# Designs tried in a protein design run: peptides against a protein of PDB entry 3ESW. Part 199

Target 1, 322 residues: chain A of PDB entry 3ESW
Amino acid sequence: NNIDFDSIAKMLLIKYKDFILSKFKKAAPVENIRFQNLVHTNQFAQGVLGQSQHLCTVYDNPSWHSIVLETLDLDLIYKNVDKEFAKDGHAEGENIYTDYLVKELLRYFKQDFFKWCNKPDCNHCGQNTSENMTPLGSQGPNGEESKFNCGTVEIYKCNRCGNITRFPRYNDPIKLLETRKGRCGEWCNLFTLILKSFGLDVRYVWNREDHVWCEYFSNFLNRWVHVDSCEQSFDQPYIYSINWNKKMSYCIAFGKDGVVDVSKRYILQNELPRDQIKEEDLKFLCQFITKRLRYSLNDDEIYQLACRDEQEQIELIRGKTQ

## One batch from the design tools (peptide; made by RFdiffusion4, then SolubleMPNN)

Design b2_p24_7_s2 (from b2_p24_7, 15 letters changed)
Fold by OpenDDE base, seed 4:
Structure b2_p24_7_s2 (fold): chain B 322 residues (1-322), chain A 24 residues (1-24)
Amino acid sequence: as target 1 above (322 residues)
Amino acid sequence: SREEEELKFKIKKAIEELEKEKKK
């Protein structure tokens, strides 16, 4: 009996696809009730939901992408990408080119474009005067600052001239293209938009312990890659746990196609108690939000994304980048 | 179960590999 292995394989694939697609059908009433109860009773769940409502969609703005591309020195960027790509002996058209692009964007952003701001320079005294700045506290935005999604403004007094300098914490990434300064929040916010502007699959990673970074889906590596603009870091998920010896509890990735608990990628040691939500409830929450984000996608798109999800889950379970 | 998901993945990967070999 010649077992038609091909027919069996095809049948299994069809059944598997159908099974996967069945998971992405509209939520059952019971799931909706569970979700509603969870987000109404658990503050961490509320926070994740709130972040997802913003971070999963805000960067998918074509107008912003155009502004970004018009603002960046694309000639310099591509010149450097081409140079490094050629140096390593890669042929044109390889998916690895995008990895070189992301690496150059990291370089360009940190070295040429954006500035770290512990304290602002004095508006009166000019550049390199941050050392003379004394924090006076924080206040709400003024009428002008409020136009750029500013939640808080740090106030500094210059010890030299006595003038007050305002450091608004802008959440509008387009305003950040002008100001070109900030801390991890501003860096990650604008850099996420920059990566998106090149048509890349990007997630914003929120860490509960006051850090944020990106993930980029490398078509060459066929996985999500850690990207930290502050650190000019590519594919170094260990930097927080190992290099910084940072204690962490939660890392949540937010993208247009899903919300994923990526804690296992980044929390390699010094894990803090994960006591903000039950693990099962967090898993449910992320899956539920992800399902909602995919409601408009076709079956093939859903299946492709589900394949990525499965690969990622295996990576996260095994703790090894394949 | 974790084992079931791992098995599903292994099966899927094996099938995908078989499909790639046939397209060659």
Scores: peptide ipSAE 0.019, ipTM 0.490, DockQ to the pose 0.053
Fold by OpenDDE base, seed 2:
Structure b2_p24_7_s2 (fold): chain B 322 residues (1-322), chain A 24 residues (1-24)
Amino acid sequence: as target 1 above (322 residues)
Amino acid sequence: SREEEELKFKIKKAIEELEKEKKK
């Protein structure tokens, strides 16, 4: 009896696909109850949910993508990408071009486009006057600032002229295309939108210890790649734990297709206590939100994403990017 | 917090300086 291994393999693959797809069907009543109880009772879970409701969908705006592409110097960007690709990229195939694009976008954004703002310049004294600025505190936005999703305005007094300068912390990334300045939040917010505007698979990574960055899914590398616009960093997940010696507890990635605990990619040493939520509850929460984000996807899309998720989990366990 | 962002900026600047020194 020749065991038709090919037929068995095909049957197993079908059953496996069906099994995977079954996990993405509507949540059971018990799961809904668990989710509601978790979000109602755990502040960290509520925070993750709240962030997911914004970060997973806000960047999927075609009008914003058009505005971004119209604002960037695409001729310069593609000229630089083509130049770097022509040196070494042809040997690696067409998929590497996107990695060159992301690297150039990192360069362009940091060097040519956006500015770090520790303190604002004095509105009266002009450029390079931030050294003269004394913090007075923070307040709510005025009527104009409120139009651009501003929650907080930092207030500064100029030591030279005595005038007040406002530094609104805008959350509207389109306003950031105009202001072209900010801190890690503004940098990551706008840069996430920029990457999305090129049709890339991008996640926003939130670190509980007050840092934020991106991940880009490289088709060439076939994995999620660390991307920090502030650092002009590509594929350097170790920079926080090792180079900065930063202590961290949680890193959560938010994308259109899922919410993932990526802490293992970035927390390599100096781990802080993970005491905000039970590990099982966090895993459940991320899976539940991910399931909801995928409700409208077809079976093939769900299966492909599930395969990607499994590969990422294997990567995170094996530390293959280290 | 503002103090935390100022600290981040200082750390960032220090890292950038160290990276420039390593490339020399």
Scores: peptide ipSAE 0.000, ipTM 0.295, DockQ to the pose 0.011; fails the geometry check
Fold by OpenDDE base, seed 3:
Structure b2_p24_7_s2 (fold): chain B 322 residues (1-322), chain A 24 residues (1-24)
Amino acid sequence: as target 1 above (322 residues)
Amino acid sequence: SREEEELKFKIKKAIEELEKEKKK
């Protein structure tokens, strides 16, 4: 009896696919009740839900992608990518080109395009005058600033000329293409949009301890890759816990296809108490939101994403992110 | 268990590799 191993393998794969797809069916009434109770009773859960409603969809705007691509020096970017790819990339296949693109976008963004703004320059004294600026506090946006999704404006007084300079904290990434300055929030916001504008799979990572960065799904590496525009960092998830010796409790990744607790990728030491939510409830919350984000996808798309999720979970358990 | 999920993934990956070899 020649055991048809191929037939058995095919049958097992079909059953496995069906099992995976069954997890992504519409939520049962009991799951909806659990979700509603969780977001109404737990402030952290409510915050994650609120962030998901914005961050999971805001960057999937074709009009914004066009504006970004029209604003960037694409000739310079592709010239540099092609140059680096021509050295070593051909041996590794076409999928590595996208990794070179992301690395060049990190370089271009930090060195040529965007500026870190700890304090603004004085509007009257001009460039390189931020050292003369004293913070007076924060206030609400004026009528002009409010047009660009501005939640707060930092106010500074120049110690030399006495004039007031406003630093609006814009959340509109299109306005950031004009202003070309900010802190980690503005950097990550605009850089996430930039990566999305190249058609890449990107997640926005929120850290509870006041930092934000990106993840990019590398087809070459076949995994999610840490990307920090502020640091010009590619695939260095350890920089926060090890290099900065930063204490952290939660890192949550927000993408169009899901919400994932990625804390295990970044919190390698100096872990703060995870006391904001029960671990089981956080897992449930992320899975529930992810399931909702995938409701319109077909079975093949759901299956491929589920395979990616499973691989990521294995990676996070093994600590083999590199 | 985490071990069972890891085992399922390994089995799946092995099957997918075998399917790719057959298409060659």
Scores: peptide ipSAE 0.021, ipTM 0.484, DockQ to the pose 0.052; fails the geometry check
Fold by OpenDDE base, seed 5:
Structure b2_p24_7_s2 (fold): chain B 322 residues (1-322), chain A 24 residues (1-24)
Amino acid sequence: as target 1 above (322 residues)
Amino acid sequence: SREEEELKFKIKKAIEELEKEKKK
């Protein structure tokens, strides 16, 4: 019996599409009850939900995208991208260009645009005076700082002149276009917005152990790609576990189209106990939030995203970046 | 779509693997 593999494949695709579409229908009452109970009883689940309400949607602001594009040196960026694209002569055309763009944005952001701020410079003594700064603690924002989504202000005293310098930890990425300094939080926040401003599919990755980075969906590589603006890193998910020997428990990715546990991509060794939530409950939570984020999408969009999700899950299980 | 062709290819491979396992 010559098995018509093409006919079987077509039939399976139709059944698979119908099955996927059925999963993205309105949640059953039992699923809503489970979700409500989980977020009310589990602090980690509540935290993931709270982050999703902000991180999944905040960067989808056309006004912010315009401000970003007006602020960046686009002529320099595209000149450098075009130069690198021309060298490699890749016949694969338009899809690889976005990878070159992201790599140049990483270079531009770290080298030309943004600054790491462990301690601020003294407001009185000027540039390169951070070594003279002593931390006095942190406080809430003043009336001006509070306008820019500032939760905490670090206070420093200059050992040379005795003056106080404030380092507000702004969460408004538009304010960060002005200040152009921060730590991993400010770097990742603004860089996520920058990538979004170029029309790219981007996720914000939160690590429980005090680090944050991005993922970009490469059409060329046909997968989610690790992107760390602090490290000028592209497609190096191993840097935390292997190079830094960092111990980690959870990495959660937040995007407009879903919330995904990406821990398996980044936690390659030195895994900390995953004791904050049951694995089944975390999986359910991420799927439930993802389902809600996709409620307005059409059947074809839902199907395409579901195919991408399945490919990512296979990648995460195999541990092989294809 | 490219994604459908990739999925067809994956399905075909999975069927071929299952057939190899059934012949063992």
Scores: peptide ipSAE 0.017, ipTM 0.416, DockQ to the pose 0.164

Design b2_p24_7_s3 (from b2_p24_7, 13 letters changed)
Fold by OpenDDE base, seed 2:
Structure b2_p24_7_s3 (fold): chain B 322 residues (1-322), chain A 24 residues (1-24)
Amino acid sequence: as target 1 above (322 residues)
Amino acid sequence: SREEEYKKFLIEKAIKELEKEKKE
């Protein structure tokens, strides 16, 4: 009995593909009920859902991508990428070029384009006057600030001239192309858009303990790569837990194709209690949102993404990115 | 929160006072 191993292998692959695709079909009524109950009863789940509704889709705006590309010094960026690629990249093939691009974008963004703003300069006294600024608190946006998706405005008084300076916390990344300053939120927001504007697969990572960063899917490395614009960091997921000795509980990645708990990539020590939601409920929530984000995709796209997800889960369990 | 509303109120009041002092 010549077992046609090739035929069996093909049949198994088909069945496996069908099995994977079956998981991404419309949620069963019971799953919808579970989801509804979870988001109505658990504040953390509601927060994750709310963030997903914004972060998973907002950066997929072709008009914004055009504005970004028109605003950046592309000649400088590509010149630098080409220069670094010419040194070492040719030996590794063309896929590594994108890693060089992301590294240059990190450099360009931090060194040439965007500024960190702990305190604003005094609008009256001019540049380098932030040392004279005293925080008075926060208020809602005025009519002009409200045009740029501003939720909060920090208010500062100048100790030298007594004038008030407003630091609006804009969520409109196009406005951030103009202001070119902010904290981790503004940095990550605009940098996520920048990476997306180059056609890259990018996720926004939210940490519950007041930090945010990106992940980029490297075709060269064939995995999600940590990217922090504030730190000019590429592939250093350990910087928070190890270098900063930061205590963390949750890191959630938001992308167009899914929501993923990436806590295991970043929380290497000093883990805080994960008491905001049951682990099973968080897993369910992320999977449920991910399914919804993929409803419009074809079977091949769904299958490819599912394979990527499985590889990532294996990576996260094995800790092999080090 | 009530505390945030109160802080907002105080800030708005302080801004209005400073704007008046500039016009005088």
Scores: peptide ipSAE 0.000, ipTM 0.261, DockQ to the pose 0.006
Fold by OpenDDE base, seed 1:
Structure b2_p24_7_s3 (fold): chain B 322 residues (1-322), chain A 24 residues (1-24)
Amino acid sequence: as target 1 above (322 residues)
Amino acid sequence: SREEEYKKFLIEKAIKELEKEKKE
């Protein structure tokens, strides 16, 4: 009896696909109850859910993408990308072009486009006057500032002229295209939108210890790549734990296709207590939100994403990143 | 290199995780 090994292999692949797809079916009533209980009883879980409701979808706005592309110097960007690609990229394949694009966007954003703002310049005295600014505290937005999703405004007094300068902390990334300044929050917010505007697969990474950055899915490297606009950093996930010697507890990535605990990629040493939620509950929460985000996808899309998720989990466990 | 340090820490983490699984 010639065992048709090809037929058996096909059947096994079908069964495996069905098994994977079964994990992404609509949540059972028991899972819904567990989810509801978790978000109502655990503040950290509620925070993750709240962030997912915003960060997973807000950047998927075609009108914003158009505004971004109209604002950036695309001629300069692509000229620089083409120049770097011509040196090394042809031997490594066409998919590497996107990596060069992200690297150029990091350069362009930090060097040519956006500014770091510890303290604002005095509105009256002009440029390079931030050294003369004294913080007076923070307050709520005024009527004009409220139009641009502003939650808080930092208030500064000029030691030279005595005038007050307001530094609104805008959350509207389109307003940030105008203001062209901020701290890690504004940098990451606008840069995430910029990457999305080029059609890239991007996640927003939230760190509990007051930092934020991006991840980009490189088709060339076939993995998620660390991207920090503030640091002009590409594929350097170690910079926080090793270079900064930063203590961290949680890093959570938010994307259109899922929410993932990426703490293992970034927390290499000096791990703070992870006492905000049980590990099993956090895993459940991220998986549950991810399932909801994928409800509209077809079986093939779900399967491809599930395979990518599995590869990422293997990478995170085995330390095969980079 | 900083990259070598990163790889070292990843290996050390993987070892620690495997050791925890053996104790569980």
Scores: peptide ipSAE 0.008, ipTM 0.334, DockQ to the pose 0.040; fails the geometry check
Fold by OpenDDE base, seed 3:
Structure b2_p24_7_s3 (fold): chain B 322 residues (1-322), chain A 24 residues (1-24)
Amino acid sequence: as target 1 above (322 residues)
Amino acid sequence: SREEEYKKFLIEKAIKELEKEKKE
């Protein structure tokens, strides 16, 4: 009797699916207790939870997506994407088009749209006067600045005219569409929203050592892809550890469907001590938050995302062994 | 490891099957 290997494979896949789905059922009381204890006793865990409550959901705003799409030069963007896509003769299929889109958005954002602001220009002296600006410190927002989710305002004095220039650190990405300037925080915040506005699967990556970037899920590459708007970088996770020789301890990715420790993707050398939380507790925390974010999803969505999670974990393990 | 490769293969196969079911 020819062993029907296809039938056996199908049966195993069904059992595997059921097993995976069972992990995403409502948390047991013991897991809830562990979670509550962890976030109340560990400051790093509390920070991750706090970030997840904002970063996992804030960019899923249809009204913001509309404003973004109305603000960007879509004709220029798609013209450039179509031009680059046409060079490859469509040989790799339609899924690669999205990679070209993300690459063009990186180009457009850095070259045409947004500006790096180490120091602001003097409001009185005009453009290219940042070299004349002396930092005086930081203060709270005024009444106008407070309308745009501003926690801190950097204060600068012009060495030429003596006038004070304010640099509000806005967290409202819609305000950033107007100001079009900032540092890594403002860049990543607005660029994350831009990518989300095109209907892409995007995560916000927080690094404990004062940097932030994005990840995009490429359907063509079938994996999460590093994206840094500040660097116009696509699929270069090594730039921090290798090129910058940056020391890092934690990289945490925040998306609508989960929270993931992605440190293994980016921390290739010069690893700082991971002493803020036990590794088992961090793993538990990320899984627990991810489970909560998926409570409203159907079985097929849960299974697909779980498959992606497992693929990512395999990738992260292999990357350290190469 | 062979186990990780096998897991990857199973996951890729499962995803492909799900993608076919959606096109159908």
Scores: peptide ipSAE 0.006, ipTM 0.351, DockQ to the pose 0.095
Fold by OpenDDE base, seed 4:
Structure b2_p24_7_s3 (fold): chain B 322 residues (1-322), chain A 24 residues (1-24)
Amino acid sequence: as target 1 above (322 residues)
Amino acid sequence: SREEEYKKFLIEKAIKELEKEKKE
């Protein structure tokens, strides 16, 4: 009896699709109660929820995408992409082109566009005067700074001229297109928007231990790829744990289609205690938020994303980027 | 196709689960 493997495979796929789709149905009352209790009783859960409400949606702004594309030197970017793409002998239409684009955007952003700001330059003395700046502390934004979603302003005094320079920590990425300076927060914020402006699938990764970066979904590699604008890093998730010897507890990725604990991708050694939430509760939380984010999607979109999620979970368990 | 790769994956997963059930 020739087992029609194709027929069995098709039947299994149908059943699996139905099973997956069933998970994305409206949350049961018990799940809603669990969610509400969790976010009200666990501060970490509340924090993840709060971040998801912002980070999962803020970058999906077509007006911002237009402003970004108008601000960037697209001619230079695409010239460089095309050059490197051609150099490696790739033909037009290959999915790998997007990886070259992201790599060039990393280069362009770090080398040509944005600046690291440990301390600001003196507004009076001009460029390359940051060494003369003494921190006086932080304060709230003034009326002008408040227009650009500024939470805090670092205040510096110039040791040379005595003038005060303000370094507002803007959260408005459009303002960052103007200021073109910041630390990891500003870098990641604007770079996330930049990647989104090219129509890419991007997640914002929050690390509890005061770092942030991106993930890009590579259609060529068929996986989420680590992207750090500060480091001009592409597909180097190990840099924090291994190269920096950084101790970490949580890495949470926030995207339009979901929230995912990606700690296993980045925490390869020196793991700090994960004591902020129970593992089962964190898993539940991320799944619950993800389910809500996908509520308006059609069955095919849900299924495709679920396939992607499953593949990612396997990757995270196996620790091997295939 | 992405679908074929996923089919392959599901089959491999099912095989692994069946192999686990045989060992329990």
Scores: peptide ipSAE 0.005, ipTM 0.326, DockQ to the pose 0.244

